# Peptides against a protein of PDB entry 5HOI, part 12

Target 1, 351 residues: chain A of PDB entry 5HOI
Amino acid sequence: FRYMPFSPAGTPFGFTDRRYLTMNEVGYVSTVKNSEQYSITVSFFDVGRFREYHFEDLFGYDLCFLNEKGTLFGQSKTGQIQYRPHDSIHSNWTKIIPLQAGERITSVAATPVRVIVGTSLGYFRSFNQFGVPFAVEKTSPIVALTAQNYRVFSVHYSQFHGLSYSLSELGTSSKRYYKRECPLPMSLPNINSDMKKDANLDYYNFNPMGIKSLFFSSYGDPCIFGSDNTLLLLSKWRSPEESKWLPILDSNMEIWKMSGGKETTDIHVWPLALAYDTLNCILVKGKHIWPEFPLPLPSEMEIRMPVFVKSKLLEENKAILNKKNEIGADTEAEEGEEDKEIQIPVSMAAE

## One batch from the design tools (peptide; made by RFdiffusion4, then SolubleMPNN)

Design b1_p8_8_s1 (from b1_p8_8, 4 letters changed)
Fold by OpenDDE base, seed 2:
Structure b1_p8_8_s1 (fold): chain B 351 residues (1-351), chain A 8 residues (1-8)
Amino acid sequence: as target 1 above (351 residues)
Amino acid sequence: MTAKEAIS
């Protein structure tokens, strides 16, 4: 086993001089190898909101995280990280992360307020958006990171315990754990079955965990998409005893249904984000399970929540709130409602 | 674009 640099929805070079460093709902970051240097392009799906930009990369960045405010780059071996705001108002900053002998940065994440660096030795390093350090924590070896606002979803790997995950919040004064190194029920790539196609070997050499992507949903739930092409969502994570992984989409089954029950070996889902009840994804056509160049337009795939569609619950809750407001009940709206988990009515939880 | 439209 070798720790490899992971970025959400990143692709291998394969037999080409170019790859995607990362992609999500905001856009996609590509790198092209030009002799001893790289040319990086940061592209956006909303071309009206953002302007594409490029730069020469002399460091060979192999880690990337894209958000609405900037792009974080990392070099897994040297420990160099760079944050590049999309705007020209804020300055780029560069930092070297101190690495021990043989240590690698395995994943990086950035939000508008936090920068996170995870390593193969399990060093979890947190910074603000300006690269000012908050803390260094020692965890199990980190293999993947994503973050939304102050929340961090981390995936850990141990040779003895397999995959685990943590969900934490990086406040101003302290780190809170909602989940700490709990078992992650994600299937690892089966070398013997999945590697029968040479095209898959290159991918699993690039990404030995088979984590195609991980992200937070639009509702702030941790999501992970593995090599089995199943989208897992962490439900009820605020309730430690009720928290569970939900298989909210089997993308192979959905492709099979959409094809009219034909075996489609040449169509692959590449996950970008979960927006409400839709998986934003790239539909990859061809031999490789990852998107090549040019990038196809994103597609939306409807998810089926096993018990409840969160959008419907939100609409019902809004309809209940609107009815309460019409009835003139001066119930002091406690300002703190935005971060409450949608309480599933007990009557619906029993079906 | 829907996934169905992209497969067809």
Scores: peptide ipSAE 0.115, ipTM 0.843, DockQ to the pose 0.562
Fold by OpenDDE base, seed 5:
Structure b1_p8_8_s1 (fold): chain B 351 residues (1-351), chain A 8 residues (1-8)
Amino acid sequence: as target 1 above (351 residues)
Amino acid sequence: MTAKEAIS
């Protein structure tokens, strides 16, 4: 297994010279390859609050995390990290993370108060916003990180144990665990179904865990969006015995409802953030499951617990049709091959 | 923009 560099909502190059390093509710970071150099652009959705900026990248940054105060960059192989505040009052800083032979930085996260680096050997490194180190801890191999304020949500992978997660708080003197390497009930990409389209092969080579993004909600709950396009939220994480993952949105089901029950193969949800009761996302139209250039405007999708599966609705509609045909046995079968639009129950139609 | 408006 190869640990790949992960950034929240990062995209592959595919057949292009450009990709998104990361995107969230604040903005998006793009990189363009020019020979052996890269040009990085940091763009924002709130153009009134922030100014877009660009710089030349000679290091080939393959890790990124964007927040309201700055951008963290990382190079997975060399161990170089750079923090760039958005405000010109604060200086940029660069640091080299010591890596063992074959070790990679797999994920980075930054808040206004903490910088976190995770590695393929499970080294969890914490810093303040100025790059001053606090601690080094050894965990299971880290595959993804996100952080909000002092809290860190980490995803771990073991070949023997699969996916696990931790939720921790990075105080000034100590790390507190709310959850420590607990099983993560996220579906991994199904190589046989999802990889049949060449366009998806490139994505899963880039991101073998299929984690499109992970973030904290506006309420401070850990969220993860996998290859199954289901948004999972960690509920009741303060109560160890009551904590559970809730499937709060099946985005494929919501697209199917919004399309009037039509099979839409060319619309994909790309998650940015969860704000209150809405998923902020990019709706991707086309063959690729990831956004291309230019980036579409963000869309809001209401969260709804998936009470109904498409298969169950199809079975219920077939059962209703069969009951109508059993009652209507005396009226001539006009074989109108009308594409019987699956009537979505009004309670499931998005207002 | 709502997701419904963006699909339309």
Scores: peptide ipSAE 0.106, ipTM 0.838, DockQ to the pose 0.781
Fold by OpenDDE base, seed 1:
Structure b1_p8_8_s1 (fold): chain B 351 residues (1-351), chain A 8 residues (1-8)
Amino acid sequence: as target 1 above (351 residues)
Amino acid sequence: MTAKEAIS
């Protein structure tokens, strides 16, 4: 097994000179090969809020993380990272992460307040948004990272133990774990089923774990989307004993339903984000399971939240609304108590 | 755009 550089919803080059380094609800970062150089473009879905920008990349950045305040770039082999704020007020900064012989940066994440670097030897490095280091921790080998505010969702891989995950909060004084290297019940790519198409072989060479993306939901719950096209959400993570992964969307089944029960082998879901009860995604039409150029417009796919998640989301929304009402924001939210019967996904009705 | 509208 080789640890490969991972970025959320990143695509391979395939047979092209261009790929997406990352994409999410904010936008998409593309890179184009220009001989020995690369041209990077940072594009946004909200063109009224953000201005597209580009720059020449002399380092060959193969890691990227986009947020609402800036873009983090990384080079997996050299250990170089660069943070670029979207505004012109804050300066870009560059740093070299010291790597051991054979060590690679495997994933990077950035929030408006934290920068995180994970490596193939399990070095977890944390920084503030200005590149000031907080700590270095050694964990199991890191294969993927995402972050929201002060929270970090990390995926680990061991040849002996398979996939695990951690959920941590990077406070000012210390790292708190909510979950520490717990088993991750995500299916790995099956070489015999998933790799039968040559187009999938290129993807799994690029991303051996088959993790299309991972993110935090709008409610701050960790989400992961694997090669099985199932969206998993970590529910009740604040209560260690009650914490569980919920299969909240089978995207293959939803495509099948939307297609009128036709087997569509040419439509693929590419996940961006989870906002409330909708998966923001790219619907990929074609031979490849990843989006090509130009990027299609994002689509919303309704998720059937399990009853236990919807009740908690309603309680959290009531708590957010009550806090907004205490802050004097007169938003007349119509109390539409539609008791929509939550159909439990068929996979949870069989236990 | 809904996923249904994008598939249709």
Scores: peptide ipSAE 0.115, ipTM 0.842, DockQ to the pose 0.643
Fold by OpenDDE base, seed 3:
Structure b1_p8_8_s1 (fold): chain B 351 residues (1-351), chain A 8 residues (1-8)
Amino acid sequence: as target 1 above (351 residues)
Amino acid sequence: MTAKEAIS
């Protein structure tokens, strides 16, 4: 296993000179390779609220986090981080994070009030928005971070324990845990199934955990979107005994439903944010599971608890078809390969 | 736009 730099909804270069460093509901950050340098562009969905800006990157930033006030950049190997406010009133700042031999920054997060750095050795470093350090904590190896206001959602990986998560609040003087290195019930990419498509190999080499994104909902609930394309939401996290992960959207099921029950292998959900009851996402059309250039407009997908498993519906429909064929076998009717529309149960069509 | 509109 190799720790890779993670950014929310970041994309690989693939065979191109460009990729998205990160994207969310605020906008998207792209980088273009220019010889030994990179050109970074910070773009926004609300063009009336924000002005697009660009700069030359001499460091090769491979980590990014975008919020409403600024963009945090990081270089996983050198430990350099840079915060760039969107407003020119506030100054940019740069800092070097001290790294041990072989240590990498694996994820960074920024809110208007906090900057967080996580490493492959499990160093959790917290700063204010001006890069003033609060604390250094040793945790299990960090593979992903997101933050909203004072709250941090961290994902950890152990070779022995798999994925875990923490939910913490970074006050002025203290860190509070709501959840501390609890098991994360997210499926890891299956090397044998998910890697059979050459188009996915580049992505899982870039992101071996298959975490497409993680964010806080508009209600402040931790959300994660894995390689299984299921949106998980952490419900009741304020009550440790009641806290549970809810599969609030099976995006493969929703794409399948919207396609009239047809197998759609060229449409992929790329998660941005959860606002109320809608997943803000990019619908990716094509060979790659990630958005290419230019970025499509964001789409809204309504959240729904998965009531039906596609495999069971396909098996049930196949069993119904086989029973019909066994009863009809006395009539020599030419089995035209009618593309028998998979009847979506009326209970799935009425909501 | 809705996801349904973008698939259509």
Scores: peptide ipSAE 0.110, ipTM 0.841, DockQ to the pose 0.781

Design b1_p8_8_s2 (from b1_p8_8, 6 letters changed)
Fold by OpenDDE base, seed 1:
Structure b1_p8_8_s2 (fold): chain B 351 residues (1-351), chain A 8 residues (1-8)
Amino acid sequence: as target 1 above (351 residues)
Amino acid sequence: MSLKEAIS
C-alpha cells in the first residue's frame, strides 16, 4: 500500500495528458501536462455566478479542493500549498508545509474560513483562509479530507485497524470532536473483482482506497462514496451513541433499475455532491469508471435506501412472466423476443 | 421509516 494524494472526485491521467484535480457542485478543476509544466483551469457549473480562470503551474499540483470562495492547491511531495480566491479582491497566497522524510500531503480541504492539510504521517494542520496557522495535531495517517464551514470530515488509514473517520469542528480557540478515529464501515477495493478490469487498475493505482468522493450534504452531514458505488451518510452525528452510517444510495442498483434490469458495465456514477435528497453526479459512459474530457453535464439521482434484492425482483418478474405465459398459451405465440424490461413496481420506487 | 426519518 502507498499513501497517494487524494482530492474529492479527482481523476487519473490514464493514457491522456489531462485529468480533473477535483470536482463538486461548484465546478471542476482540470490540469493539462505541458512538457515539464502544467496548465490548470478552474471551471464552474454556474457560469453566471463565476468566471472561469486558468494559470500556469510550475509546481505540479496533485491536490485540489474547490469551494464557492476559492481553490486550494497542494503538491504532495514538496509540501507547497496555494490558495486562490475566485474574486480579485483577495490575494493569492502560497505556503510550504514542512514535511518529514517520506511524508506526503495526502489531502487538503478549504472552506471560506478554514484551510486544512492532512499527511501520510497523520499531521493535521489547520489555517484560516489567509494561511495563518491555528494548530498542528498528530492523528492516525490521513487519506482523505473534506470540510464545510468550520466542520472537517477526515478519513484515516492504519495497516492494523483499517479505515477510520473523524468529525471535528475548528472553532477560533479549540478543535471539538464529534467523532474521533471511529471505525468507518466502508468496503475497500476488492483486488479480485474491482482490479480484474485493466481499466480499473489505473484508477486503483491512483486511488488505492477507492474513495471516489467525500463531502458534506446540504444539511451538513458527512457523506462518502467508495469503490462499491454506495453513498454512505453519517446520521445523528451530534448524538455520539445514536450516530450511524446509512447506505442511502446503491448507485449500481439505480443504474440497473434505469436500464430496465439489464446488467450495464459501461455506465458509472461519479459523485459530486448531495443536495437535499438528490445525489448530484456525472453519469460516465465508457470503459473508464471516471469522467474524461469534455465533462458531461451533471445529473441528479434520487436517494433511495437499497431495500430491494436484485435476485428477488428477478424471481418475482420471472413468476409474473410464467403466469402470463400460462394464461396466454391459447393465442399464437409470435416469438417476438420482446426484451421484456423488468417493470419495477412503482410502489417499490416510493418507499 | 422514511429516509427523512432515518436521517433526522
Scores: peptide ipSAE 0.011, ipTM 0.591, DockQ to the pose 0.037
Fold by OpenDDE base, seed 2:
Structure b1_p8_8_s2 (fold): chain B 351 residues (1-351), chain A 8 residues (1-8)
Amino acid sequence: as target 1 above (351 residues)
Amino acid sequence: MSLKEAIS
């Protein structure tokens, strides 16, 4: 196992000179390799609110976090981080994170008020938006971070204990835990099933945990989207005894529904954010499970608890077809065997 | 129970 740099919805280079460092509801950060240098572009979905900008990256930033106020960059091996406000009013700042031998920055997160750095040795470093340090804590090895305002969702990995998560609030004087290194019930990529396609091998070499993204919902709930394409939401996290992970969307099931019950292997959901009851995502068409260039426009997918089994829906549709054929036996209308799209019952909208 | 109530 190797700790790899993780950024939310980041993509591998694959066989290309370009990749997305990160993307979310605000926008997307791309990097293009040009010899020994990189050109970074910070692009936005709201072109009326934000102006796209680019710069030359001499450091080879492999970590990124985008928010509404700026972009945090990190270099996993050197420990360099840079914060770039989107506005020209605030100055960019750079800092070197001290790393031990073999330590890597594995994830970075930034909010308008906090900067967080997580490492492969479990160093959790917190800063304000100006790069002034607050604290250093040692946790289990960090593999992913996201943050919203003062809250941090961290994913940890141990070879002995698997995946765990923490939910914390970074006040001015202290860190509060809502959850501390609790088991994370997310499936890891299965080498034997998921890596059978060479196109997936590149992705899992880039992201061994298969975490496509993690974010906070618009309601401030931690969300994670794994290799199984299931969106997990941490509900009731304020009540430690009631807190649970909810599988609020099976995106493979939703793609199957949208395809009229046809098996599709060339459409993939790439998660950006959860806004209210909709997953903001990129619908990726092709061999790769990640978006290529140019980036497609974001799509919205309504969240739905996976209450229905695919086999049961197929049986119910067969039963409806058989009943229609029994009632229709008296009218010889040769309506051709058009591939009758599976009518998904409207009642699958959970009221 | 709405999805909102299940999340809440």
Scores: peptide ipSAE 0.011, ipTM 0.594, DockQ to the pose 0.038
Fold by OpenDDE base, seed 5:
Structure b1_p8_8_s2 (fold): chain B 351 residues (1-351), chain A 8 residues (1-8)
Amino acid sequence: as target 1 above (351 residues)
Amino acid sequence: MSLKEAIS
């Protein structure tokens, strides 16, 4: 297995010279390859609050994390990291993370108060926002990181134990664990189903875990969005015995509902953030499951637990149609090929 | 059951 650099909602180059390094509710970071150099642009959704900026990247940054205060960049092979505040008041800083032979930085995260670096050997390195180190801890190999304030959600992978997660709080003096290397019930990409489309092979070569993104909700709950397009939320994480992953949105089911029950193979959800009861996302149209250029405007999807099976909805709609046909048998069948949109009952709006 | 009640 090869550990790849992961950034939240990052996209591959594919056959292009450009990709997104990361995107979330704050904005999106793009990189364009120009010969041996890269041009990085940091763009924002709130153009009134933030100013877009660009710079030349001579290092080939392949890791990125964006927050409201700055952007963290990393180079997975060299161990170089750079933090760029969005304001002109705070200075940029650069640091080299010491890496062993064959070690890679696999993920980076930044909050206004913490910087976190995770590696393929399971080195967890914590810093303040100025790059002052707090601690180095040895964990299982890290494949993804996100952080909010002092909290860190880490995803780990081992060949023997599969996926695990940790939830920790990085105080000033000590790291507190709420969860430590607990099993993560996320499905890995299935080579036989997900990789049958050549367009998906490039994505899974870029991101072999199929983690499209991970973030904290507006309530501070860890969220993860996998290759199955299901949003998982960690509920009750303060109570170790009661903590569970909830499938709070099946985005494929929601797209299917929005299409009137038509199988759409050309619409994909790309997750950005969870704000209250809505998933902020990009609706991707086309062959690729990831956003291309230009980036579409963000969309909101209401969260709904997937209580309804597609088969039951189709059976119920067939039963309603059959009952209508039994009652309506006496009026002349004008065979208008009305594209029978599956009326999804309004009662499936969660109260 | 609101999402808030399911998460709480």
Scores: peptide ipSAE 0.010, ipTM 0.578, DockQ to the pose 0.039
Fold by OpenDDE base, seed 4:
Structure b1_p8_8_s2 (fold): chain B 351 residues (1-351), chain A 8 residues (1-8)
Amino acid sequence: as target 1 above (351 residues)
Amino acid sequence: MSLKEAIS
């Protein structure tokens, strides 16, 4: 197993010279190979609020986190991090994170008030927005980070224990844990099924955990979107005994419904954020499960707990079709191969 | 239980 640099909704280069370093509800950060250099562009969805900017990257930043105030960059091997405010009022700052032999920065996160660095050895480093260090903590190896305000959602991986998560608050004086290295009930990529397609192999080589993204909801609940395309939300995390992961969206089921119950393999959900009851996402059409260039416009997908079984809906529709054919057998209606769309119950239809 | 009640 190899710890890879993770950024929320980051994409591989694949066979291209470009990739997304990260994307979320604020915008998207792209990098383009230019000989021995990279050109980074920070783009925004709200073009009225933010101005796109670019810079030359001499370091080869492979980690990124975008928020409403700035962009954090990191280089996984060298330990260099850079914070770039979107405004010109605050200065950019650069820092080198001390790394041990073989240690990598695996994830970075930034809020308007905190910068977090996680490593393959499980060093959790916290800073303020100006790069002033607060603390260094030793945890299980960190594979992913996200943060909102003072809260941090961290995903850990051990070869012995699998995936775990922590939810913490980085106050001024101390770190509080709401959850500390608890089991994360997320499916890992299945090497035998998911990696059979060359297009998926490139992605899972880039992101072995299959974590497409992780974020906090608009309500401040930790969310994670894995290789199974299920959005998990951590409910009731303030109450340790009541805290549970909720599968609030099966995006494969929703795409299947949107397709009239046809199996499709060319439409993919790429998660950005959860705003109230809607998943902000990119609908990716094509061979790759990740968005290419140019980035499609974001789409909204209503969250729905997967309470329905696809097989039952197919059986019910077959039974309805058979009854229609029994009643219609007395009318010589021409066998038009009417593409018999599965009647999805109105309560299940995406408007 | 509404989705909102399940999340809350």
Scores: peptide ipSAE 0.011, ipTM 0.582, DockQ to the pose 0.037

